Peptides against a protein of PDB entry 1BH9. Designs and how they scored, part 88

Target 1, 89 residues: chain A of PDB entry 1BH9
Amino acid sequence: FSEEQLNRYEMYRRSAFPKAAIKRLIQSITGTSVSQNVVIAMSGISKVFVGEVVEEALDVCEKWGEMPPLQPKHMREAVRRLKSKGQIP

## One batch from the design tools (peptide; made by RFdiffusion4, then SolubleMPNN)

Design b2_p23_4_s4 (from b2_p23_4, 7 letters changed)
Fold by OpenDDE base, seed 4:
Structure b2_p23_4_s4 (fold): chain B 89 residues (1-89), chain A 23 residues (1-23)
Amino acid sequence: as target 1 above (89 residues)
Amino acid sequence: VPLTPEARELLEELVEEFIRELV
């Protein structure tokens, strides 16, 4: 169990993604009604995304010799790194 | 892991952008 896998597992265990908010967002983009299954799928994928970003941001924070709480600069660098690795779109 | 309020706001924006890109 890598830190990333553990982090994702803990996120799934600790919280439910806000389905209503996800549904509203998707519908605002598509302009049409979205099924429950699509909301569930997107919620799950988004949860994984959050886990990966937070884990990478924590790694960035540590590599910079800093300590939590995580700041925007850690999140921005995390996203850049994950994109360069092809781990997120 | 604790995030500053500003980091949390940014994360929410990142999630929205992520969804917009996939949908």
Scores: peptide ipSAE 0.671, ipTM 0.950, DockQ to the pose 0.710
Fold by OpenDDE base, seed 2:
Structure b2_p23_4_s4 (fold): chain B 89 residues (1-89), chain A 23 residues (1-23)
Amino acid sequence: as target 1 above (89 residues)
Amino acid sequence: VPLTPEARELLEELVEEFIRELV
């Protein structure tokens, strides 16, 4: 993510999901403009993804006998586990 | 749940990769 996207993500952590950042990302991939509904849908799905990853990472942290804050190693392990379970692509 | 700054950065990268796989 660009610095601007990072800042928007930070705002999301405190309030709403960074739809603008998501919109720009999608448009950069497709090369065309996307509707509000597509952005809303993708934002919703992404939020669920984030929730699952963070929950799994917390579980990993606990299973490893460690304490928050969550570190990259917890996030990476969480993703590996979720992929192996077929819960995320 | 609190994340370290590095974990936050990684999460953002993971979200981007996730979206790229779905779009």
Scores: peptide ipSAE 0.669, ipTM 0.949, DockQ to the pose 0.589; fails the geometry check
Fold by OpenDDE base, seed 1:
Structure b2_p23_4_s4 (fold): chain B 89 residues (1-89), chain A 23 residues (1-23)
Amino acid sequence: as target 1 above (89 residues)
Amino acid sequence: VPLTPEARELLEELVEEFIRELV
């Protein structure tokens, strides 16, 4: 990939995570309100997860001789590979 | 931007599943 494509990807990766949506999701699962610190922690962990999946998907895309934008098939293969390597649950 | 709309939708589902697994 070009340097410009890589830079745009890094900006995307570093973008803010939707904390409000995560808070509501956790509350819907637990049935109770959650603290701001718990939301911050879970948001951080989820952002790392997203970063790993997208990075692996880009690698898959490149190895398949294809170009962005990433498609569902790249994401699915990325998840399979990351699980195989024990990098995600 | 680096994802198709369909890929973004899938990623959102993957994140939800990830959180549900941890909580």
Scores: peptide ipSAE 0.671, ipTM 0.949, DockQ to the pose 0.760
Fold by OpenDDE base, seed 5:
Structure b2_p23_4_s4 (fold): chain B 89 residues (1-89), chain A 23 residues (1-23)
Amino acid sequence: as target 1 above (89 residues)
Amino acid sequence: VPLTPEARELLEELVEEFIRELV
């Protein structure tokens, strides 16, 4: 996995995820090759994940009476809340 | 929505962790 490769795409934008980077990541975990369809599916799911985290983080930011840009503390709290709600693993 | 550079970096890490949990 290369964070730099992933960084080339705005994860919270409407652009597609870097499939190559995701493919490499999955393969590094499984130790075997991964089909293109699996990469596509994982990319889509990951994009939804990002959207949910960012949306929740924005809500956290607003509820805390703060303003964008979103900070790590908003992201961490968002993840905690989403996990608590059972919306993300 | 704008993110700080640090928030973006964290988000990338969160995505990696997310994928690791699913795969």
Scores: peptide ipSAE 0.669, ipTM 0.950, DockQ to the pose 0.585

Design b2_p23_5_s1 (from b2_p23_5, 14 letters changed)
Fold by OpenDDE base, seed 2:
Structure b2_p23_5_s1 (fold): chain B 89 residues (1-89), chain A 23 residues (1-23)
Amino acid sequence: as target 1 above (89 residues)
Amino acid sequence: DIVEAVNEYALEELFETFEKALL
Protein backbone atom coordinates (compact mmCIF):
# COMPACT_ATOMS: atom_id res chain seq x y z
CA PHE B 1 0.00 0.00 0.00
CA SER B 2 1.03 3.58 -0.58
CA GLU B 3 1.29 5.99 2.32
CA GLU B 4 -1.93 7.58 1.14
CA GLN B 5 -3.73 4.24 1.10
CA LEU B 6 -2.46 3.36 4.57
CA ASN B 7 -3.51 6.72 5.92
CA ARG B 8 -6.95 6.37 4.34
CA TYR B 9 -7.34 2.90 5.80
CA GLU B 10 -6.34 4.13 9.25
CA MET B 11 -8.89 6.93 9.07
CA TYR B 12 -11.53 4.43 7.98
CA ARG B 13 -10.60 2.03 10.77
CA ARG B 14 -11.04 4.79 13.34
CA SER B 15 -14.36 5.95 11.90
CA ALA B 16 -17.72 4.77 13.16
CA PHE B 17 -21.38 5.62 12.89
CA PRO B 18 -22.87 6.85 16.14
CA LYS B 19 -24.89 4.04 17.68
CA ALA B 20 -27.78 6.33 18.45
CA ALA B 21 -28.05 7.41 14.82
CA ILE B 22 -27.99 3.82 13.58
CA LYS B 23 -30.57 2.82 16.16
CA ARG B 24 -32.89 5.64 15.14
CA LEU B 25 -32.52 4.78 11.47
CA ILE B 26 -33.29 1.10 11.99
CA GLN B 27 -36.25 1.90 14.20
CA SER B 28 -37.60 4.34 11.63
CA ILE B 29 -37.64 1.47 9.15
CA THR B 30 -38.81 -1.38 11.38
CA GLY B 31 -41.26 0.62 13.44
CA THR B 32 -40.09 -1.09 16.62
CA SER B 33 -37.19 -0.97 19.07
CA VAL B 34 -34.02 -2.92 18.36
CA SER B 35 -31.40 -4.48 20.61
CA GLN B 36 -27.89 -3.21 21.13
CA ASN B 37 -26.52 -6.23 19.29
CA VAL B 38 -28.62 -5.41 16.23
CA VAL B 39 -27.26 -1.87 16.30
CA ILE B 40 -23.70 -3.19 16.54
CA ALA B 41 -24.22 -5.59 13.66
CA MET B 42 -25.84 -2.97 11.46
CA SER B 43 -23.11 -0.48 12.31
CA GLY B 44 -20.52 -2.96 11.11
CA ILE B 45 -22.42 -3.78 7.94
CA SER B 46 -22.88 -0.08 7.25
CA LYS B 47 -19.18 0.57 7.75
CA VAL B 48 -18.31 -2.20 5.30
CA PHE B 49 -20.75 -0.78 2.78
CA VAL B 50 -19.36 2.73 3.07
CA GLY B 51 -15.83 1.37 2.78
CA GLU B 52 -16.68 -0.47 -0.42
CA VAL B 53 -18.36 2.58 -1.93
CA VAL B 54 -15.45 4.83 -1.01
CA GLU B 55 -12.93 2.42 -2.49
CA GLU B 56 -14.92 2.19 -5.71
CA ALA B 57 -15.21 5.98 -5.76
CA LEU B 58 -11.43 6.29 -5.45
CA ASP B 59 -11.09 3.99 -8.43
CA VAL B 60 -13.57 6.12 -10.36
CA CYS B 61 -11.67 9.27 -9.44
CA GLU B 62 -8.42 7.77 -10.65
CA LYS B 63 -9.93 6.38 -13.85
CA TRP B 64 -11.35 9.80 -14.65
CA GLY B 65 -7.88 11.28 -14.23
CA GLU B 66 -8.96 13.38 -11.28
CA MET B 67 -7.39 14.00 -7.89
CA PRO B 68 -8.90 13.77 -4.40
CA PRO B 69 -10.89 14.83 -2.52
CA LEU B 70 -13.77 12.64 -3.62
CA GLN B 71 -16.77 14.50 -4.95
CA PRO B 72 -20.44 13.53 -5.01
CA LYS B 73 -20.11 12.58 -8.68
CA HIS B 74 -17.49 9.95 -7.77
CA MET B 75 -19.73 8.50 -5.07
CA ARG B 76 -22.74 8.37 -7.40
CA GLU B 77 -20.73 6.69 -10.12
CA ALA B 78 -19.29 4.23 -7.58
CA VAL B 79 -22.79 3.20 -6.52
CA ARG B 80 -23.84 2.72 -10.14
CA ARG B 81 -20.79 0.57 -10.83
CA LEU B 82 -21.26 -1.54 -7.71
CA LYS B 83 -24.89 -2.13 -8.64
CA SER B 84 -23.82 -3.12 -12.14
CA LYS B 85 -21.32 -5.58 -10.67
CA GLY B 86 -23.96 -6.99 -8.34
CA GLN B 87 -21.96 -5.91 -5.29
CA ILE B 88 -24.89 -3.95 -3.90
CA PRO B 89 -28.63 -4.19 -4.61
CA ASP A 1 -17.63 -10.52 21.63
CA ILE A 2 -20.09 -9.38 18.97
CA VAL A 3 -18.45 -5.96 18.60
CA GLU A 4 -15.07 -7.53 18.00
CA ALA A 5 -16.50 -10.04 15.54
CA VAL A 6 -18.20 -7.31 13.52
CA ASN A 7 -15.06 -5.19 13.52
CA GLU A 8 -12.97 -8.12 12.33
CA TYR A 9 -15.46 -8.86 9.59
CA ALA A 10 -15.47 -5.23 8.52
CA LEU A 11 -11.68 -5.12 8.36
CA GLU A 12 -11.52 -8.32 6.34
CA GLU A 13 -14.06 -7.00 3.85
CA LEU A 14 -12.18 -3.73 3.59
CA PHE A 15 -8.92 -5.47 2.80
CA GLU A 16 -10.62 -7.66 0.23
CA THR A 17 -12.07 -4.54 -1.33
CA PHE A 18 -8.64 -2.91 -1.43
CA GLU A 19 -7.12 -5.97 -3.04
CA LYS A 20 -9.80 -6.03 -5.70
CA ALA A 21 -9.31 -2.33 -6.34
CA LEU A 22 -5.53 -2.64 -6.65
CA LEU A 23 -5.54 -5.68 -8.95
Scores: peptide ipSAE 0.024, ipTM 0.458, DockQ to the pose 0.068
Fold by OpenDDE base, seed 4:
Structure b2_p23_5_s1 (fold): chain B 89 residues (1-89), chain A 23 residues (1-23)
Amino acid sequence: as target 1 above (89 residues)
Amino acid sequence: DIVEAVNEYALEELFETFEKALL
């Protein structure tokens, strides 16, 4: 567990999606307004989801013999792998 | 459902928001 990994984890832990951004995103998908509780719930789910993708991307990066920072190619491959595992749709 | 919709269609927006939050 490197200092860099610890730092990234702390940054992730402190990060949060703005409520307004989540609300807009949900409403762009559903086509209707959503309650505050839905925004809160989806914010939490989204953070967990991003965390899972980043974790998979770090694994991809390592398996490819590459070093951080993560690149778009790692994120794309992570999503593909998680889909193949049935962990995301 | 809404969770599936976010995972399927909103990845780019989520990644962008996450990156901005980490900067």
Scores: peptide ipSAE 0.025, ipTM 0.516, DockQ to the pose 0.253
Fold by OpenDDE base, seed 5:
Structure b2_p23_5_s1 (fold): chain B 89 residues (1-89), chain A 23 residues (1-23)
Amino acid sequence: as target 1 above (89 residues)
Amino acid sequence: DIVEAVNEYALEELFETFEKALL
């Protein structure tokens, strides 16, 4: 790990989605209320998912010979690549 | 808290980026 990679990981580790936002999002999809434990679990899963997409997007940015910050085009390409690899649905 | 302040800013930017990319 480079110092830059470690710094990015620290920022990622400290980040978290607001529970209220996650709860509202889940309920908008399921059409019913969810427990606190479901919100906690989904928050963790969502964080892992975002981490995987961001990691792939950084690889895309580098391979295209571009510098951060990430742009929407990097994120779209990352999602496309992850789908092609079967890593996301 | 500095972590909370940074998190709030970072999440706002992240969500905006994802909306532009995925929606």
Scores: peptide ipSAE 0.022, ipTM 0.459, DockQ to the pose 0.065
Fold by OpenDDE base, seed 1:
Structure b2_p23_5_s1 (fold): chain B 89 residues (1-89), chain A 23 residues (1-23)
Amino acid sequence: as target 1 above (89 residues)
Amino acid sequence: DIVEAVNEYALEELFETFEKALL
């Protein structure tokens, strides 16, 4: 368990979207109200998404020979890489 | 806070992802 792995885990653990924001976002897409359980499920999916992006961004940062804190350029590159790998749509 | 900044930054990507998946 490396320091890098610990850092990725800490970022993943702390990553989350507020339930209210998720609810509003889903409703803006579907055009209908959603239940609390749907919000909980989608919040979990959102956490996984953010965690994967942050983990990839930390990897990008390291590969570029840079150190945290993460910058928008790392996040943008992470998303591009994950899309190319088919890990996110 | 870096976590807050990351979450806010990721909202746009999340929205695009959900829109593509649900519509």
Scores: peptide ipSAE 0.023, ipTM 0.501, DockQ to the pose 0.072

Design b2_p23_5_s2 (from b2_p23_5, 13 letters changed)
Fold by OpenDDE base, seed 2:
Structure b2_p23_5_s2 (fold): chain B 89 residues (1-89), chain A 23 residues (1-23)
Amino acid sequence: as target 1 above (89 residues)
Amino acid sequence: DIWKAVFEYALKELFEEMEKALL
């Protein structure tokens, strides 16, 4: 890992989704209240998902012959590729 | 799709955090 990659990973690792926001989002979709455990579980799976997208985005950046930092275009392309692979909806 | 909505939200939020830290 380059210093920049390490810094990015550190920011990812330290990042945390706000529980209140996650809870509100879930409840807006399900139409019912959710438990703290559901919020925790959903936050966890979301963190894993974003990690996978970032990893794919790094690959995209490299394959495009570009240098870090990651840009929105890399993230968008990463999502498209993961969808094509059937890894995400 | 419920999963899509949650994932998109998570992606957006984390990306913004990373941008603030790296830029």
Scores: peptide ipSAE 0.061, ipTM 0.562, DockQ to the pose 0.396
Fold by OpenDDE base, seed 3:
Structure b2_p23_5_s2 (fold): chain B 89 residues (1-89), chain A 23 residues (1-23)
Amino acid sequence: as target 1 above (89 residues)
Amino acid sequence: DIWKAVFEYALKELFEEMEKALL
């Protein structure tokens, strides 16, 4: 990895979903209380998903000849492309 | 850090989208 990639990875690693919000969301879906381990697992899965979308969005931004910060349009296009590639449902 | 801000923003945006999709 380049130094820039390592820096992005570090920032990605330090970023996190609000734990309480994740718990509330899951409980809204399940209708019951969930354990801390479930919240941790879902947080990890969701973070992996975000990482994939951001990677694609950065590619979109570059291909469009634009500069950071990422905008909603980049994220939307990223999701569209990932769906087209069959990488996400 | 700029990248931290980018990821935090992305996390929030996608979380909201997930809520809309799942609820």
Scores: peptide ipSAE 0.041, ipTM 0.528, DockQ to the pose 0.083
Fold by OpenDDE base, seed 1:
Structure b2_p23_5_s2 (fold): chain B 89 residues (1-89), chain A 23 residues (1-23)
Amino acid sequence: as target 1 above (89 residues)
Amino acid sequence: DIWKAVFEYALKELFEEMEKALL
């Protein structure tokens, strides 16, 4: 890994969804209160998804001959590509 | 913390999309 890759990984590791928002979302679906561990689990799953999208978006950015920061167009294209590859539903 | 900002932006955007899909 390059220093940049390590830095990106560290920033990814430190990033997180707002727990309160995730809790509210889950509870709106289940109709009941959920435990902190459920919120943590769902947060982790969602974070993995985001990581995959960001990685693809970086690839899109590079392939388009552009430089960070990522823009909405990169994110949208990343999602389309991942769906095409069958990596996400 | 440029990359942290990128990930936080992505988290926010994708969370909003998840809300739209699930609610």
Scores: peptide ipSAE 0.074, ipTM 0.579, DockQ to the pose 0.095
Fold by OpenDDE base, seed 5:
Structure b2_p23_5_s2 (fold): chain B 89 residues (1-89), chain A 23 residues (1-23)
Amino acid sequence: as target 1 above (89 residues)
Amino acid sequence: DIWKAVFEYALKELFEEMEKALL
């Protein structure tokens, strides 16, 4: 583990999605209110998902011979690759 | 895809929060 990797993990660990934002987003899609437990569950799932995408994006960045920071193009490619692998729908 | 829309929104938000560590 490099210092940079440790720092990323620390930031990831400390990161949290605003409950209000998650709730609003879900409600905008479903058209109805959601429970607190749904928000909590969605927040956790989202964090795991983002972590996986970021990890893939870092791999993309490296394989393209580029240096951090990650750019939108890396994130988009990461999603494409994960979809191709069947890891995300 | 509903789930994808939710996660993509979350992705944008978390990306900004983690930007410093990803430098």
Scores: peptide ipSAE 0.051, ipTM 0.571, DockQ to the pose 0.512

Design b2_p23_5_s3 (from b2_p23_5, 11 letters changed)
Fold by OpenDDE base, seed 2:
Structure b2_p23_5_s3 (fold): chain B 89 residues (1-89), chain A 23 residues (1-23)
Amino acid sequence: as target 1 above (89 residues)
Amino acid sequence: EILKAVFEYALKELAKEMEEALL
Protein backbone atom coordinates (compact mmCIF):
# COMPACT_ATOMS: atom_id res chain seq x y z
CA PHE B 1 0.00 0.00 0.00
CA SER B 2 1.08 3.53 -0.70
CA GLU B 3 1.02 6.09 2.08
CA GLU B 4 -1.94 7.75 0.38
CA GLN B 5 -3.87 4.48 0.20
CA LEU B 6 -3.19 3.80 3.86
CA ASN B 7 -4.43 7.25 4.78
CA ARG B 8 -7.66 6.73 2.82
CA TYR B 9 -8.31 3.41 4.54
CA GLU B 10 -7.69 5.00 7.94
CA MET B 11 -10.20 7.71 7.11
CA TYR B 12 -12.74 5.01 6.31
CA ARG B 13 -11.96 3.26 9.59
CA ARG B 14 -12.51 6.49 11.54
CA SER B 15 -15.83 7.26 9.87
CA ALA B 16 -18.81 6.10 11.90
CA PHE B 17 -22.43 6.79 12.70
CA PRO B 18 -23.02 8.31 16.13
CA LYS B 19 -24.45 5.62 18.40
CA ALA B 20 -27.18 7.86 19.75
CA ALA B 21 -28.39 8.72 16.26
CA ILE B 22 -28.47 5.08 15.19
CA LYS B 23 -30.32 4.13 18.36
CA ARG B 24 -32.95 6.81 17.80
CA LEU B 25 -33.35 5.85 14.16
CA ILE B 26 -33.85 2.16 14.89
CA GLN B 27 -36.26 2.89 17.71
CA SER B 28 -38.27 5.23 15.50
CA ILE B 29 -38.71 2.36 13.04
CA THR B 30 -39.25 -0.56 15.42
CA GLY B 31 -41.25 1.33 18.03
CA THR B 32 -39.31 -0.38 20.82
CA SER B 33 -36.00 0.09 22.63
CA VAL B 34 -32.91 -1.71 21.36
CA SER B 35 -29.84 -3.01 23.15
CA GLN B 36 -26.39 -1.48 22.89
CA ASN B 37 -25.16 -4.54 21.00
CA VAL B 38 -27.91 -4.12 18.41
CA VAL B 39 -26.83 -0.51 17.94
CA ILE B 40 -23.21 -1.57 17.52
CA ALA B 41 -24.12 -4.28 15.02
CA MET B 42 -26.40 -1.98 13.05
CA SER B 43 -23.74 0.72 13.02
CA GLY B 44 -21.25 -1.71 11.50
CA ILE B 45 -23.69 -3.04 8.93
CA SER B 46 -24.69 0.49 8.00
CA LYS B 47 -21.07 1.57 7.56
CA VAL B 48 -20.40 -1.32 5.19
CA PHE B 49 -23.61 -0.60 3.30
CA VAL B 50 -22.80 3.07 2.87
CA GLY B 51 -19.26 2.19 1.79
CA GLU B 52 -20.57 -0.10 -0.93
CA VAL B 53 -23.01 2.53 -2.16
CA VAL B 54 -20.32 5.22 -2.25
CA GLU B 55 -17.96 2.90 -4.11
CA GLU B 56 -20.66 2.18 -6.69
CA ALA B 57 -21.45 5.89 -6.91
CA LEU B 58 -17.80 6.66 -7.69
CA ASP B 59 -18.00 4.14 -10.52
CA VAL B 60 -21.20 5.79 -11.78
CA CYS B 61 -19.57 9.21 -11.64
CA GLU B 62 -16.61 7.97 -13.66
CA LYS B 63 -18.75 6.14 -16.21
CA TRP B 64 -20.81 9.28 -16.74
CA GLY B 65 -17.60 11.18 -17.46
CA GLU B 66 -18.03 13.42 -14.44
CA MET B 67 -15.66 14.53 -11.69
CA PRO B 68 -16.03 14.45 -7.90
CA PRO B 69 -17.56 15.47 -5.58
CA LEU B 70 -20.37 12.94 -5.73
CA GLN B 71 -23.85 14.32 -6.24
CA PRO B 72 -27.22 12.91 -5.15
CA LYS B 73 -27.82 11.65 -8.69
CA HIS B 74 -24.73 9.42 -8.45
CA MET B 75 -25.91 7.98 -5.13
CA ARG B 76 -29.41 7.29 -6.50
CA GLU B 77 -28.03 5.60 -9.59
CA ALA B 78 -25.63 3.57 -7.44
CA VAL B 79 -28.55 2.27 -5.36
CA ARG B 80 -30.49 1.41 -8.51
CA ARG B 81 -27.55 -0.54 -9.91
CA LEU B 82 -26.90 -2.38 -6.65
CA LYS B 83 -30.58 -3.35 -6.49
CA SER B 84 -30.36 -4.62 -10.06
CA LYS B 85 -27.35 -6.72 -9.07
CA GLY B 86 -29.22 -8.08 -6.04
CA GLN B 87 -26.80 -6.48 -3.57
CA ILE B 88 -29.51 -4.30 -2.01
CA PRO B 89 -33.04 -5.52 -1.23
CA GLU A 1 -37.25 -0.21 5.25
CA ILE A 2 -34.34 0.07 7.68
CA LEU A 3 -31.53 0.14 5.12
CA LYS A 4 -33.23 2.92 3.18
CA ALA A 5 -33.73 4.97 6.33
CA VAL A 6 -30.09 4.51 7.30
CA PHE A 7 -29.02 5.38 3.78
CA GLU A 8 -30.95 8.65 3.87
CA TYR A 9 -29.31 9.54 7.15
CA ALA A 10 -25.86 8.71 5.79
CA LEU A 11 -26.33 10.92 2.73
CA LYS A 12 -26.75 13.82 5.10
CA GLU A 13 -23.93 13.06 7.51
CA LEU A 14 -21.23 10.79 6.10
CA ALA A 15 -21.26 10.91 2.28
CA LYS A 16 -18.32 13.31 2.02
CA GLU A 17 -16.14 11.39 4.46
CA MET A 18 -16.78 8.10 2.69
CA GLU A 19 -16.02 9.62 -0.71
CA GLU A 20 -12.67 10.94 0.50
CA ALA A 21 -11.85 7.56 2.03
CA LEU A 22 -12.50 5.69 -1.23
CA LEU A 23 -10.92 8.12 -3.74
Scores: peptide ipSAE 0.030, ipTM 0.537, DockQ to the pose 0.710
Fold by OpenDDE base, seed 1:
Structure b2_p23_5_s3 (fold): chain B 89 residues (1-89), chain A 23 residues (1-23)
Amino acid sequence: as target 1 above (89 residues)
Amino acid sequence: EILKAVFEYALKELAKEMEEALL
């Protein structure tokens, strides 16, 4: 890893979705209360998802011969590619 | 539906973070 890559990973590692927001979102769908463990699990899955999208977007950026920072076009293309590969719904 | 909702939420948060990083 380059220093830049390591720094990005560190920022990702420290990031997380707010538990309260995830809890409310799930409850709005299920119509019932959810446990803390469910919130933790869903938060983790969400974080992994974001990480995969960012990683794919960086790959897109590189393949297009461009340099960071990422732009919306990289994110949109990343999502398209991940859907095509069946990595996200 | 839960997975779709998480997907939409994650995209919104990611877009927000990206925007903030570009400012």
Scores: peptide ipSAE 0.027, ipTM 0.511, DockQ to the pose 0.329
Fold by OpenDDE base, seed 3:
Structure b2_p23_5_s3 (fold): chain B 89 residues (1-89), chain A 23 residues (1-23)
Amino acid sequence: as target 1 above (89 residues)
Amino acid sequence: EILKAVFEYALKELAKEMEEALL
């Protein structure tokens, strides 16, 4: 790994979605309470998803001949590409 | 539906983090 890759991994590893926020979000959709295990699972899936989006955005940034840090335009293009690949609903 | 909501939330939070990092 490059130093930049290592730094990004460390930042990613430390990141997390607040459990309370995830719980409220899910409950707003399901209309009922959800278990702690569901919140944990969804939080994990969400983190993986963010990682995939960021990875795609970094690829976009590189392909456009630009340098980090990522900008909103990279994120928007990343989402578009992931949708076209069928990786995002 | 849940995945879409998680997607929206994740993007919002990620956007905030990116904005903070760019300041």
Scores: peptide ipSAE 0.033, ipTM 0.521, DockQ to the pose 0.325
Fold by OpenDDE base, seed 4:
Structure b2_p23_5_s3 (fold): chain B 89 residues (1-89), chain A 23 residues (1-23)
Amino acid sequence: as target 1 above (89 residues)
Amino acid sequence: EILKAVFEYALKELAKEMEEALL
């Protein structure tokens, strides 16, 4: 990869959901407090999930012969495709 | 295509790191 590609990867790699928000969300579901490790793990899983949706949306955008930035229609189609593939419940 | 490639690479690396941390 080029320096530019590595830079974009690094930006993605460093991005994350706020720990407090993830913790609150998990606790709202479980009804109990969660450990730091659980928050870290779920934050990562959530990031991967969002990343997969965005990746699919980029594919949709390309397949439709369009250019970034992504639009809501790309995201909607991405979710539909991932659901049909069984990658999203 | 460049953006897609970057995301694919990033997702693979992140997935590996998470798997290593959880297993």
Scores: peptide ipSAE 0.036, ipTM 0.504, DockQ to the pose 0.046

Design b2_p23_5_s4 (from b2_p23_5, 11 letters changed)
Fold by OpenDDE base, seed 4:
Structure b2_p23_5_s4 (fold): chain B 89 residues (1-89), chain A 23 residues (1-23)
Amino acid sequence: as target 1 above (89 residues)
Amino acid sequence: DILKAVFEYALKELAKEMEEALL
């Protein structure tokens, strides 16, 4: 990696969803309390999911001959493509 | 896309870390 690439990687790795917010969100869906371990696991899975969507969106942007920053249309198309690939239910 | 490549690498590493943490 170049320094710039490393910085982008580290920024991605260090990013995280607020635990309290994730906990509240899950509990609002399940209707019951969830353990800290469940929150941690779901936070990690969510980060991977977001990363995959962003990755696909960047690919869409490039294939459309467009340049970053990503736009809502890229994200929408990314989700559609990931669904067609079976990566998103 | 260079940003895509960086994210792909990061995702793979994160997935490994998660797998280890869940074992």
Scores: peptide ipSAE 0.030, ipTM 0.484, DockQ to the pose 0.045
Fold by OpenDDE base, seed 1:
Structure b2_p23_5_s4 (fold): chain B 89 residues (1-89), chain A 23 residues (1-23)
Amino acid sequence: as target 1 above (89 residues)
Amino acid sequence: DILKAVFEYALKELAKEMEEALL
């Protein structure tokens, strides 16, 4: 990878939800405490999900002939398209 | 709901970082 590619990868790698917030959210849904490993797994899944939505939203933005930054309308359309494709429920 | 608001904020921040990483 070029230095620029590595920098982009590091930005992606460092992006994450706060563990404490994820833990509290899961516990509010399940009604019981959860292990650290569950929090790590759910954090990772959530990160991947957001990444897929953002990628689709960038595609939407481009297809609409618009330029970043992404707007809520791009994110909403991305979710609709991903549902249509069966990539998300 | 404070938890919902915090999660939505975190989602927005994460989305911003992901966007920057993909550009």
Scores: peptide ipSAE 0.023, ipTM 0.506, DockQ to the pose 0.443
Fold by OpenDDE base, seed 3:
Structure b2_p23_5_s4 (fold): chain B 89 residues (1-89), chain A 23 residues (1-23)
Amino acid sequence: as target 1 above (89 residues)
Amino acid sequence: DILKAVFEYALKELAKEMEEALL
């Protein structure tokens, strides 16, 4: 890894969504309470999902000949491309 | 639907963090 890649990985590894916020969000959607294990699982899946979107956005940024930091336009295009690839709904 | 909600939340939080990092 380059130093930049390592730094990004470390920041990603340290990042996490607050459990309380995720729990409330899921409950808002399902209309019922969810277990702690469900919150943990969804938090993990969410982190992986965000990682995939960010990785795609970095690729978009590079392909457009632009430099980080990522901008909303990169994220929007990343989502569009991932949908096109069938990687996200 | 859950994925969409998580995505929206994640993007909001990411945007905040990025904004703070750029300031």
Scores: peptide ipSAE 0.030, ipTM 0.506, DockQ to the pose 0.302
Fold by OpenDDE base, seed 2:
Structure b2_p23_5_s4 (fold): chain B 89 residues (1-89), chain A 23 residues (1-23)
Amino acid sequence: as target 1 above (89 residues)
Amino acid sequence: DILKAVFEYALKELAKEMEEALL
């Protein structure tokens, strides 16, 4: 890998949702407080999920003959396709 | 809704970072 490629991967590794936002989101759904470990776990799951959507969106962008950056339409189509494939409920 | 706004913002920024990482 080039230095630039390595840097991009490191940025991915460091990327995450803010813990406070994840905590509040879960609490709004469950109606009760959640532990820090649950927040950490859910943050990781959310990151993986977003990664899958972004990867699919890149494929959509390419198949549509378009160039990055990704647009909302690519993300929406990615979600639709992942649902069709049974990867998203 | 503030929670929705924060989450959407985080999702947007994370998506950009991950896009760059995957290219």
Scores: peptide ipSAE 0.023, ipTM 0.505, DockQ to the pose 0.414

Design b2_p23_6_s1 (from b2_p23_6, 10 letters changed)
Fold by OpenDDE base, seed 1:
Structure b2_p23_6_s1 (fold): chain B 89 residues (1-89), chain A 23 residues (1-23)
Amino acid sequence: as target 1 above (89 residues)
Amino acid sequence: SEEYELAFGPEMERLIKEIAESL
């Protein structure tokens, strides 16, 4: 890993979705209140999911001979590739 | 930790929206 890659990973590691936002989103879907532990679990799963998509998008960006920052086209292609590989539904 | 959550939370939400539009 390059220093830049390590720095990006560190920033990712330290970042998180706001718990309140996650709670509201879950509640809007389920129609019922959710526990703190459910919010924590869902927040973690969501973070991992985003991380995997971003990693794939960075790979797409590189393979297309482009440089960050990531653009919507990289994210769309990343999702397509991950679906194709069966890594996401 | 909280500082990073506040700083990058909106960016994460933006990414989620973009991903959702792509699914």
Scores: peptide ipSAE 0.035, ipTM 0.540, DockQ to the pose 0.084
Fold by OpenDDE base, seed 5:
Structure b2_p23_6_s1 (fold): chain B 89 residues (1-89), chain A 23 residues (1-23)
Amino acid sequence: as target 1 above (89 residues)
Amino acid sequence: SEEYELAFGPEMERLIKEIAESL
């Protein structure tokens, strides 16, 4: 792995969604309060999901013959591809 | 690419296990 790739991985590892924000988001969708464990679970699932999208976006960037950093167009294309593969709704 | 999967894969697995253990 290149230093840049390792740096991105490290940034991913250290990143996390704030629990309060996740809790509010879930509650806005469900209309009811959620437990701390639900917030923890959803926070983790969200991080994994973002990781999958970013991985796909990096692949898109590479296949288009472009260099990082990722741009909105890479993220949009990544989501489209993941949907077409049935990996996300 | 395979390189990115190798980089993020272990972390994702760790996270999944952490979630499972916390529930």
Scores: peptide ipSAE 0.028, ipTM 0.543, DockQ to the pose 0.082
Fold by OpenDDE base, seed 3:
Structure b2_p23_6_s1 (fold): chain B 89 residues (1-89), chain A 23 residues (1-23)
Amino acid sequence: as target 1 above (89 residues)
Amino acid sequence: SEEYELAFGPEMERLIKEIAESL
């Protein structure tokens, strides 16, 4: 990997959803309190999901002959493609 | 958290590498 690629890797690796925010979000949906383990699990799943969307968006960007940074149009198209592949609802 | 890293670390590492290679 180039230095730039390594930097991007580390930035993504260190990124995280705030636990408190995730807890509140889940509770707003479920209508009840959730355990710390549920928060941890959902945080991990969410990060993987975001990563998969970003990966698809990067592919879209490349296929459109464009270069990063990603734009909303890339993200929207990525979601559409992932839905068509049955990877997300 | 450590629990998160243990559970999802390998998968995230794979994905992050893929993303990095795509940039």
Scores: peptide ipSAE 0.028, ipTM 0.524, DockQ to the pose 0.047
Fold by OpenDDE base, seed 4:
Structure b2_p23_6_s1 (fold): chain B 89 residues (1-89), chain A 23 residues (1-23)
Amino acid sequence: as target 1 above (89 residues)
Amino acid sequence: SEEYELAFGPEMERLIKEIAESL
């Protein structure tokens, strides 16, 4: 791990999940404070999850013979498919 | 772009694994 890698991650994280917002969300669930590293890790996991859903949704969109941008129906179907495949709970 | 979105997940997974090893 390097500072450069962290900087790249922060660029992606900042674009989607503000650190403070993620921290507040985690603490609301756990009932206790969490470290900065936990927030970073959880943000990344969340971003990966979103990426997987988006990828599946794009596949759904294509299979339905439609073009981007993605619509709610694509996202809903993507989640159903990922659950069916056991890729998400 | 669609290419960026398709590649996003794997790249982030790699980065997260590297970060996790440093914790």
Scores: peptide ipSAE 0.040, ipTM 0.543, DockQ to the pose 0.073

